# Designs tried in a protein design run: peptides against a protein of PDB entry 4XPM. Part 207

Target 1, 160 residues: chain A of PDB entry 4XPM
Amino acid sequence: VMLHSKNVKGFLENTLKPYDLHSVDFKTSSLQSSMIITATNGGILSYATSNNDVPKNSINEINSVNNLKMMSLLIKDKWSEDENDTEEQHSNSCYPVEIDSFKTKIYTYEMEDLHTCVAQIPNSDLLLLFIAEGSFPYGLLVIKIERAMRELTDLFGYKL
Target 2, 67 residues: chain B of PDB entry 4XPM
Amino acid sequence: DIKGTIAFDTHGNVIESTGVGSQRIEDIGDLSKVTLDAEGFAQVQGDSLLVHLYKRNDITLAVYTSA

## One batch from the design tools (peptide; made by RFdiffusion4, then SolubleMPNN)

Design b2_p30_5_s2 (from b2_p30_5, 13 letters changed)
Fold by OpenDDE base, seed 3:
Structure b2_p30_5_s2 (fold): chain B 160 residues (1-160), chain C 67 residues (1-67), chain A 30 residues (1-30)
Amino acid sequence: as target 1 above (160 residues)
Amino acid sequence: as target 2 above (67 residues)
Amino acid sequence: SFNPNFMDELNKELDKFIKEGLEAIKKRFF
């Protein structure tokens, strides 16, 4: 059950995996972070990061978590603005998608040198958020998050 | 001989790039406008390279070879 | 719950797609 915090954490950790193609010499880095946040306030419900070498309860860990909170809030705000802007919804940064007859949108946002994408879990108060290095292609990032959302059907329609 | 590749989506965003393709991301703007044949193929001359296009399921693959 | 292999499967699917595309281009132009 995805309502279990450990299951959600495990899911997010799985999304961190890099893509490695063998048909061509192409490999990405792991996602820097993957999060489920609230669409209302950008609060982090669960997160995973590829930086697992940071000692627990260290200053570096605190700083990294605080940074994630900041990015989460900023992206949520941008997402909220775009959801109320028809022009932005028709830009190349917005991907309307349908999963099992549920409609949602995937947005790509450049955050300084990072590549991010965010999508509302269909009919829910939750957003799925990926943060990657600038070398991570946006098109691949979108495919990745769409596939990930297909695994979150238990959260479709989730309201806070 | 293949010099590089670019795969991109219908929004013109990169899915993968290799070789010279990684240095030619700016080509996507023009490549996305190329008319494909009934089977989804096209060939475009670009600078000193030849670009071979194939599109299927909303993904376009561009393969760069010597002209 | 979720399929714990969903990312690996997607990776494999994309790799297969690119491989098939390369073969298609090779067949068409080479």
Scores: peptide ipSAE 0.741, ipTM 0.958, DockQ to the pose 0.868
Fold by OpenDDE base, seed 4:
Formats: C-alpha cells, structure tokens, sequence
Structure b2_p30_5_s2 (fold): chain B 160 residues (1-160), chain C 67 residues (1-67), chain A 30 residues (1-30)
C-alpha cells in the first residue's frame, strides 16, 4: 500500500532514475529531487534526492533539506496561483491530463537554473514534484511525471 | 548521414535532442506548423540542412541531414 | 504498491519510439 512511508520513499527513489536512450546518443542526468508535498501549505510528506553521499546530520545535508523546503513552498504557491488563473492554465506550461478517468494538470516551472514540474495527485490534497537540472527537457519531464502518477492510484482522492 | 535529432511534444517542449538538433531548438516553432501528410511525414529545407519529420501519438521526431 | 520497473519500462518505450521513428523516416526518405 502506497500509504506506507517506506513504499512512498521507494517509489520516489525510483523516479530519480535517468533516461538513457540507445537508439540515439541521448542520456539525462538523474532527477535532483522528487517529492510528495501538501497542496495546502507545501509541507514535505516524503522526498528523495540523487545526492545521497552527503554525510547524515552534516551541514550540507541540512542545507539541502532547507533548500527543498524553500522550493516546495515556492512551487506550491505558484501552483496555487495558476490553479486560479485561466490564462496560465492555457499556457504551454500547463498540461491537462487524464488518468483512468481522473483529471489533473501538470505544470512546468523554471526555478532559477532548474527545471521543475508539479502535478496534483487526482482528487487529493497532495502534489507530486520533480526537480531536475536545466539540461533536463521539459517534454521528457512531463512524460516522466505522468507515468509516475499512474503508479499512485492508491493516493487518488487522499485528503489530509 | 544524420546530423542530429529533436523530439518534441504538442506544446513545443523538447523530449530529446542530439547533435545539431540540440543547437536548433528554436526550429520547433516553425516545425510545429508544418503540415504533415496522411502518414505523418514531411520534409523541410532549412539553410544547409534538411529536416525530416515524423509524428505519431502527439510526438514529433525531427531528423537533420545534409541538404 | 507500485510497479518497481515503471521507469525502466518508460525508458524502453521511449527508446522504441525513437527507433521506430528513425526507421520510418529512413524508409520514407532514404
């Protein structure tokens, strides 16, 4: 069951995987971070990062967590604004999608030099958030998060 | 010989790019407006390069070759 | 639970799409 914290953590860790195509010489970096946050206040419920070689309880780890908190809040705020802005919902940064008859939207956001995308888990109080390097193409990022959401049906309709 | 590729979605966002395609992302604006035939193909001349287009399932693949 | 291979499968699907597209273009234009 995806409601268990360890299962969610494992799921998010899997989303970090890079894409490596062999038909053409194309390979991405791993996602920098993957998170499930609350749509209400941007609180992080679970997260995974590609840089796990940082010693635990180190200053670098603390700084990385603080950075994730900041980004999650900023993205949540932007998402909330866009959900109340019809013009933004019709921009190329918004992808309306349907998963098993459940409708949601995927938004792409440039955060400094990072490429991010966020999507509300259908009918839930939760957002799935991917953070990648600027070299990670947005179109691929959108495909990635849509596929990931298809694995989160257990969280559809989840309310805080 | 293939000089590069771009794959992009219906929003004009890149899915993958290689070779000269990585340096010609700005071409997507024009390529997205090209009328494809019934089988999803088109060919467009651009400067010294030729662009071969194939679209399936809302993904367009552009292959760059020498003209 | 989730399919632990979902990202690998997506990678393979995209690679297959590109491969098939290249072959289609090759057949059509080359």
Amino acid sequence: as target 1 above (160 residues)
Amino acid sequence: as target 2 above (67 residues)
Amino acid sequence: SFNPNFMDELNKELDKFIKEGLEAIKKRFF
Scores: peptide ipSAE 0.741, ipTM 0.958, DockQ to the pose 0.879
Fold by OpenDDE base, seed 2:
Structure b2_p30_5_s2 (fold): chain B 160 residues (1-160), chain C 67 residues (1-67), chain A 30 residues (1-30)
Amino acid sequence: as target 1 above (160 residues)
Amino acid sequence: as target 2 above (67 residues)
Amino acid sequence: SFNPNFMDELNKELDKFIKEGLEAIKKRFF
C-alpha cells in the first residue's frame, strides 16, 4: 500500500497523544514532536508537533522547524555512531526488538532536558523519532515507539 | 492503603509512577535485584514503607504501602 | 494503512496491565 504524505502526517499526529491511566492517577503530556527522517542525512520527510499555537509563516514557526532540523540531524548522527559501535548496541539505552520477524533497535537519548527515542523502520532508510518533555518516562516512550512502528509495515524495506 | 506505584521495564526505565513512587525512582536499582517467587511476586521492607512487587511480561509493578 | 486507534489501544492495554497487577498484588498480600 502506498502511503501518501497526508496519511503519514496523520499517523505522526496520532503518536502525539498523551498516555492517560485510569487504574492509577497517571497522565503524560503530549509528545513535543514526532518525525520520520532519513537515516542517511537526517532530513525530515514528515513531522508533527504539539506546539501548533505559532502563527503560520511566522519567524517563530521558522525557528521551530529549524530547531527540529537540528535535533533530527544530531540524533541521526548519534544513531549512526551507535549502529557502528558494538558496545553501544549492548548498552542499557538500546532495545533490540522484532516486529513480524523484522529486527530493529530502539535507542533512547537525552537531548538537553528533553527525552528522545529513535528507531530504524525495519530494513528501510528511514528513522522514526519521538521527542518528549523531560517528565515523559523513557520506558513508556520505548513502548510507544515500538507500538507505532507496528503500524508502519507499508514503510518496511523502504529505500531512498 | 496504597501510597504510590512504580512500573518499570527490564532496563530499569520508568513506565509510570504515582504518589510516593514518583519520589522513589532511585529504588528501581534495588527493586530490580529482588528475587521473585514462582508466581512473580515479592515483598520488600523499606525505610518506612512496604513495597509489593509483581512482574509479568517483562514489566515490574511496585506498590508502596505503609509498613 | 495504519490502525487509527493504535494509541488508544496501547493506552487501554497498559491500563489493563496496571489494573490486573494491582488486583494480583491485592489478592497476594492484602
Scores: peptide ipSAE 0.740, ipTM 0.957, DockQ to the pose 0.873
Fold by OpenDDE base, seed 5:
Structure b2_p30_5_s2 (fold): chain B 160 residues (1-160), chain C 67 residues (1-67), chain A 30 residues (1-30)
Amino acid sequence: as target 1 above (160 residues)
Amino acid sequence: as target 2 above (67 residues)
Amino acid sequence: SFNPNFMDELNKELDKFIKEGLEAIKKRFF
């Protein structure tokens, strides 16, 4: 069951994996971070990061988590604004998608030097959020998060 | 010889880019407006390169060649 | 639960798409 913390953590860690195409010379970095956050408050329920070299319980770890919290809140706020803005929903930064008869939207947001995308898990109070380096192309990021959401059917309809 | 590639979606966002394609992301604006034939193909003459287009499942692949 | 190989599968799927596109272009224009 995906509601178990260990399962969610494992899922998010899997989403970090980079893409490496062999038909053409193209490869990406790993995602910097992958998170499930609340749509209401932007609070982080679970997260994974590609930087696991930070010592546990160190001030650096605390600061990095705090940075994730800040980014999560900022993206949640932007998402919330866009959900109430018809014009933004028709921009190139919004992808309406349907997964198993459930409709949702994927938004892309530039955050400083980072490329991010966020999507509401269908009919839920949860958002899936990817944070990548600026070299990670948005079109691929969108494909990635859509595919990832298809693995989260257990969370469809989840309410806090 | 293939000099580079760009794959992009219907929103004009890059999926992948290689070679000279990585330096010509701005071409997507014009490439996205090109009328494709019934099989999803088109050729477009660039400044010094020829661009070969193929679209399937809302993804467009652009291949840059010298000729 | 989830498919632990879903990212690898997507990688392969995209790679296959690009490969097929390249082949299609070669057959059409080259």
Scores: peptide ipSAE 0.741, ipTM 0.958, DockQ to the pose 0.850

Design b2_p30_5_s3 (from b2_p30_5, 16 letters changed)
Fold by OpenDDE base, seed 1:
Structure b2_p30_5_s3 (fold): chain B 160 residues (1-160), chain C 67 residues (1-67), chain A 30 residues (1-30)
Amino acid sequence: as target 1 above (160 residues)
Amino acid sequence: as target 2 above (67 residues)
Amino acid sequence: MYDPTFMEKLNEELDKFLKEMLDAIRKRFF
């Protein structure tokens, strides 16, 4: 299936959904942001945010997008460093995973008071990035992003 | 009368926490080292709380009750 | 491209899993 920008955006919007684990009386907030960025430069190809109260084309929206750009770049840089660091790949912040015979890694990073996780879409130049509030458990973020990655098979092997 | 819960993965990261468990995240380090029985269960006594452990598929659930 | 219910399914699966674990603990200790 051919990927369209709207389809990707819709996918990212779906990833924003919170957990509601009522059986144990636990629920999370929505993700703050979900993005697909380039592994090379940290450029945002697509993004979704739970903050929809900002008017379009407003200064606040511009600032919000700029903040996302900054975060994506910082996380990409950290990811790049870790991908070249064997010790970091063996830390508890790194989850090696295999999806349909493709290997990738999920990293968790704290960004100020935010919880983030990032993973390279298998064999691609793209990263999937989740940004959540500090109350969002890392374990759930990892589970979420792994599941989300399994839905992005069309992007496996995507090269810029 | 469950006082709270913590679920965590093999990396020590929280999956969920409720009640007193939310205030006892630091327990994960010790709880992860507890020897489980053949069925994956253990019970450990803390200060004023009793912790009931069960591990399945790389997820450990800790349930806190009164001692 | 993707299953639009994938997050809902994940939520349900995880909820069910944790429920089963909690029930197991109840059965074992309570």
Scores: peptide ipSAE 0.760, ipTM 0.960, DockQ to the pose 0.821
Fold by OpenDDE base, seed 4:
Structure b2_p30_5_s3 (fold): chain B 160 residues (1-160), chain C 67 residues (1-67), chain A 30 residues (1-30)
Amino acid sequence: as target 1 above (160 residues)
Amino acid sequence: as target 2 above (67 residues)
Amino acid sequence: MYDPTFMEKLNEELDKFLKEMLDAIRKRFF
């Protein structure tokens, strides 16, 4: 299955939506960013951001994109290291999950004041990456990314 | 009279927190070790707060009350 | 490719789940 940029972009934009758990009077902010990146180089294949107040093609937009590139590379490197570290895989920052008989892992990483989580799309060369404010709970972030991955079955097994 | 809540997963990570629960995230370490009854409930006495616990499907909800 | 309402569904499912847990606590202790 070929990647269609428009469809993937729309999916990532959908993941930005906040939680509103009114039964317990709790709500979150929107995700700052949602990305699909390569597991090999940390290159961004597609992304969505809630920072839409920045004018198109402005210096601020460029800086924002550059920041995303930096974070994606850093997180990819950390993920790669953890995938080769048994101790890190047994920490509370690693969630082994199974989706339709495919095994993968969800990692949570604190990046400065931001909360992030990343997961390899099963049997693929792709990572799904969420970036949120520090007020966004990690447990909720993990639930979010697991649910999101269940919608990406078309990308399972995708190789670059 | 609920003063706050904390919901957390089996890794000790927060799912949600409200009220006084938002200021008591450090309680998760101890709360996760509490022995629950056959129905999944427990009650723990704090300093001035009572914590009511219920666990289902790997999620624990803690409700804080004054008594 | 995906269900465009998957995030809304997740929100409602989790909200309902937490509500049920809260109600269970109320019934058990209050």
Scores: peptide ipSAE 0.760, ipTM 0.960, DockQ to the pose 0.880
Fold by OpenDDE base, seed 2:
Formats: structure tokens, C-alpha cells, sequence
Structure b2_p30_5_s3 (fold): chain B 160 residues (1-160), chain C 67 residues (1-67), chain A 30 residues (1-30)
């Protein structure tokens, strides 16, 4: 059972929230973007962004959406390469994880000055993708995406 | 007094960094190789700073002090 | 349905965890 698109959008918006680890006097920015994309072609099924509101159909909006499309495609391609490379799966950029009885992998990728993290939703044709500023620690991104995937059980096993 | 902190995971990726720790991310390579005692602690002299280490559940916290 | 407070819970859990680690270091060395 797939979640309604509106519910998925709300979920992704929720993942944008920053960390505030006041006990060690550390806080992050919000994620720039959070997306669910297809593992096959990198197509965006749903997304949320913390970018400033831009008038609909404006040049700035078009550019921002196009940038997300490009990023999703690039990351999907890198992910696909790594999924076909056993040595890359044993690098420090790959975190094998198990959620309940389902296995998946979390990958970290640096894209220019941005920090990104991507993971296949278990047994599905979908990827969850986080894009953050370069100041956002990779360790926190990994923790975030693992926790987020635990909330997406309705999408486990989803096939296109 | 604490001059800064670094927390990192088993992959060497940063979880958090503050103070002088934010300028010493490169220390993670060496800190990850330090032998910890049975309770997960170690103390290491690094340059002019003293580093206090504690590891629990695949997370290492390093606290930097002057002494 | 997902838990709408999952990010808040994650933040609280991690903050508490790091606090406990910091306290342990203080107790051990300071």
C-alpha cells in the first residue's frame, strides 16, 4: 500500500528539520532538499525543499526544479554504479543497515559543496535522497536517513 | 576547561564538532586508532591539547582540553 | 502512517546520548 502523495510530501518536509544538539552546543541547518526518486531512472516522485518560496512558474522555480532533477539523476547514476561494484560497497562511503528484517545500504556522496546521502527503500524501486549544505556532517546524515526509512514501511517492496 | 569536541562514527565521518574540534577534523584518523581501555576510555596528548576519548555504540566522542 | 514526531524524537535521543557520553568523560577525567 503506497502512501498518498500528500502524505509523502508531508513526510519529506518533516525530514528537513535540523538537529539541535544543545548538550554539546552543536546545531545544523535544515536539509536543502529531501526526495523520493526512482532507482531505475532517477525520476523524482516527490520532494521537499527548504529554499525560499518562489513565485510559481517563475524562472527561479524552474531552475531550482531542474537543479533537483540533475542532482537526482547524477546521484542515481553513482548509486547504480556502486550497487554493481562490490569494492565500493565495502568503502567508508557505504553503510549496510538492516531495518527490521530488511537489508539496505546507505551511501554518502559529495556533490560540489553539498553533502548528500541516498538509500534504497528496502526491496523497492525507490531511493530516499537527502541534500544538505557542506557544513552538515555525514555522520548525522546517515543517522537521519536510517531513522527516516524506518517510517516508510508502507513503501517497502514497492515496485514500479 | 573544554576547548572543543569531535564526535565521529566507525567510518570516520563526523557526527558533531565544536570549538577547536571543528578545526581538527583531520585528527579523526589518528584518534580512531587509539587503543581504549576496557570501559572505552583513553587520554591522548595531542600537540598542546589533551584529548579525552570515550566510545559507546560505534560513536567516539573526543573532548579537547588545555590540560 | 509515519510518526510525525520522529525527527524530534531522533534529536532528543541523540542529544541525550551525547550528553551521557560527555558526562561519562567528565566523571572519568575531570
Amino acid sequence: as target 1 above (160 residues)
Amino acid sequence: as target 2 above (67 residues)
Amino acid sequence: MYDPTFMEKLNEELDKFLKEMLDAIRKRFF
Scores: peptide ipSAE 0.759, ipTM 0.960, DockQ to the pose 0.888
Fold by OpenDDE base, seed 3:
Structure b2_p30_5_s3 (fold): chain B 160 residues (1-160), chain C 67 residues (1-67), chain A 30 residues (1-30)
Amino acid sequence: as target 1 above (160 residues)
Amino acid sequence: as target 2 above (67 residues)
Amino acid sequence: MYDPTFMEKLNEELDKFLKEMLDAIRKRFF
């Protein structure tokens, strides 16, 4: 299976959308970032950010991308550690889920003042990663990423 | 009258919070331990607020009122 | 590849779900 960068980019941009739970008078901000990264080394294959005010190819954009690279690597490392730690897999920061008979896990990680969640795309070498502000509830992040993964069936089983 | 709400999952993570609920996130630890009736409901008296609980499909909604 | 409206659908589903739960509490206690 070959990844189509434009299609994946559009998907990630779609995941940035905020919640508006008007029935209970609650709404969130947009995700700061959404990424697909490699589980092997945390390399970014595709990403989207809600910060579109930064001009392309500007120094500010470069700094932003560098920050994303650092965060992706850190989260990948933490994820790798947890995948090899039975206790961490049974903590409240780990959500075992099943999608179309494929088992995977969603992890929530506090990254400084940001709320993040990451999940391995089923049977793949890829991770889906959401980064949000600290005000974004973890419970909603988990629900969001699970739903998003259900749309990535084309990437199930993807190997580098 | 409703003073606020908290919705949380089985891991104790917030799904939503409003009103006084936003200031009572620490209650989740205790609320998650409350025994619910056969229909999934319970009432718990807090410090000055009454908490009305309902759980469905691994989500618990807590509604705070004065009475 | 994906449904472009999946986030909107999720939002509506969750909103509806929470609304139903809130209504249930109102009916039970109020």
Scores: peptide ipSAE 0.760, ipTM 0.960, DockQ to the pose 0.866

Design b2_p30_5_s4 (from b2_p30_5, 10 letters changed)
Fold by OpenDDE base, seed 4:
Structure b2_p30_5_s4 (fold): chain B 160 residues (1-160), chain C 67 residues (1-67), chain A 30 residues (1-30)
Amino acid sequence: as target 1 above (160 residues)
Amino acid sequence: as target 2 above (67 residues)
Amino acid sequence: SYNPNFMDELNEELDKFIKEMLEAIKKKFF
């Protein structure tokens, strides 16, 4: 079953939710952005952002979208480089994971002062990308994106 | 009595941090090398803090208390 | 389709897990 565009948007919006660990009085901010992009050229297929306070069609919204485009392209390029670099795949910034017998990798990248992580949806031409503030810990970000990918089985094997 | 916490994964990346733990992220390098007992526990003496370690399912929790 | 509560469930699971680890430490050392 293919996910409808509206369903994907809603899914990405759900991934924005912050964590609140009452047991140790730890809480995070919401993700800044969540995206599904193409692994081939970094094109954004769907995205969600937490800064919904920006008026539609405003200059701030345009700048925000342009920033997302730039970030997605930069991260895609870095991901592509790492996928062809054995050394980078063995760094602590790479998490090999297996979901229902499908193997993929989660990469963490620092982009300016932001914390990001990206993972190829198994056997697909798509990447799932989370962008968070620098205060969002990478270990938690990895746990978050792995759990999110488990909900995207309908996109496993998706080819452009 | 607890001054802070750090939870981290096998890659040395933080899952959560609170209190003094948020200021002691650099401790993870040394804490990850500590030999744990058969039940997954250890204690490490710091400068003025005592660190209590427990590892389960590839997650290590460090609890900081006064020495 | 996806589970619309997947993030809330993960939050709760992780909180419970950390809580159990914290209690284990308290029982062991305190």
Scores: peptide ipSAE 0.763, ipTM 0.960, DockQ to the pose 0.859
Fold by OpenDDE base, seed 5:
Structure b2_p30_5_s4 (fold): chain B 160 residues (1-160), chain C 67 residues (1-67), chain A 30 residues (1-30)
Amino acid sequence: as target 1 above (160 residues)
Amino acid sequence: as target 2 above (67 residues)
Amino acid sequence: SYNPNFMDELNEELDKFIKEMLEAIKKKFF
């Protein structure tokens, strides 16, 4: 059973949650944004953002959405290049992972002062994308996105 | 007496950092090369700080204390 | 469907894991 758009939105909103490792007094900010985009052209199918104070249809909302569109396109392009580059797939920015016998890769990309992480939903035409502040550690982002993908089994194998 | 911590993965990327560890991210390169004992522990001297290492399940935790 | 508590569970699991590692270091060296 495929996830409805409303359910996907709720899922992405949940991924925004900050982490608090009180064992060592470490905490993060919320993710800036979380998105599911197409691997074909970087189109946004669903997104969530930690900025909920912007009125709908306002200039500020439009600008923020446009920024997300730009980032998603840039990251999709970089991802596409790396998926066709053996050297990049063996860098410290690439994490091969396996979920329920399905293989995929997690990539970390620095976008200006932001830390991003992207992964193809296994055997699908979709990418899961996290955007965080520069203070959010990459290693933690990778752990976070891998766990999130394990909840998206309904989208495994999804083709446009 | 703990001055800070760094947890990092096998790619050398940070999972968490606190205290002086947050200012010593560049140490990961050297710390990742340290030979661990059979139980996954090591202790190394770094300038004026002592670093206590433990690795489990591809995660290394470094704890910084005074020398 | 997804587990609505998946992020909270991961946070808890990771914190517990780091805690155990920290205690192991304390036992070993301190």
Scores: peptide ipSAE 0.763, ipTM 0.960, DockQ to the pose 0.855
Fold by OpenDDE base, seed 3:
Structure b2_p30_5_s4 (fold): chain B 160 residues (1-160), chain C 67 residues (1-67), chain A 30 residues (1-30)
Amino acid sequence: as target 1 above (160 residues)
Amino acid sequence: as target 2 above (67 residues)
Amino acid sequence: SYNPNFMDELNEELDKFIKEMLEAIKKKFF
């Protein structure tokens, strides 16, 4: 079963939610952006962003979308490089994970002042990408994206 | 009294930090090397703080208190 | 399809987990 575009959008919007750990009085901001991009070209298939109060078709919206396109392309390129680099795959920035017998990797990348993580949807041509503020801990970001990936079983094996 | 906390994963990346822990992220490198007891606990003396460690399911929680 | 509450559930689970770890430390050392 394939997810409809609006369903994917809703999924990504859900991933934006901040975390609040009451046990230790720790809370995060919302993710800045969450998107599904192509592993081949870094093209954005779907995305969600926080602070969606920007008027549509405004200059600010255009700038935001362009920025997302830029970041997605850069992260895709870095991901592609690392997928072909054994040393990078053994760094602390790479988390091998297994979801329902499917293996994939989660990478963390610092992009300027932002914290990002990206993971290939298992056996697919798609990447899930989270972009957060620099205050968002990488370890929590990884936990978050792994959990999100488990909800995308419909996209496992998706080929362009 | 608890002065702060740091929770981190096996890669040394922070999951959460509070209080003085937020200012002691650099401690993770050393804390990750501490030998834990059979139950997963350890106690480490810092500069002026005492660090109480507990690891479970690949997550380590460090609790900072006065020495 | 997906569970629309997956993020809330993860948040709750992680908070509970950290709480349990904190209590374990308190029990052990305090």
Scores: peptide ipSAE 0.764, ipTM 0.961, DockQ to the pose 0.845
Fold by OpenDDE base, seed 2:
Structure b2_p30_5_s4 (fold): chain B 160 residues (1-160), chain C 67 residues (1-67), chain A 30 residues (1-30)
Amino acid sequence: as target 1 above (160 residues)
Amino acid sequence: as target 2 above (67 residues)
Amino acid sequence: SYNPNFMDELNEELDKFIKEMLEAIKKKFF
């Protein structure tokens, strides 16, 4: 089944959900943002945010979207640098993973006080990007994005 | 008698933390170096707390109790 | 298409996994 724009939006909204580990009484916040961006220019193809309290069409909303654009560009640039640096690919910030015989990498990046992780959708020109508060553990963030990536098989091999 | 927990991956990144574990994230560096037994368990004495370790499928769980 | 319950399922799987590890520790040491 092809992923249409509204389906992708719904998918990203689902990724925002917090985790609740009852076994140890551990809870997370929702992700601040979840995005699919282009690996070439860092352009946002689709996004979802948990902060929907900002009035629509307000200056604050515009600033928020612009902030996401800036963050996506910065993370894309860092990702691009790391993809061309074998040393960075062997750091603790890089998780090589395999999904249905497709290989990709998950990178973790700290952006100011935020915790982020990004992964190339296998064999595609697209990146999946999660932005969370600093209280969201990186290890859990990696597990989360890997699982989410497994649901995006329709985008595997997508070229711009 | 559990005072806290830390779960972390092979990269030393936290998966979850609770109780005193949330204040002892820096322990991961030392805990990751502990030699586990054949079943994946170990105990480490630290200050006034005892740490109980178990590793399975690249995830280590540390449980903090009183010494 | 995608599984609309994938996040809930991951939450449950991880919680179950941690629970099993915790129980293993309790059985071993407590």
Scores: peptide ipSAE 0.763, ipTM 0.960, DockQ to the pose 0.848

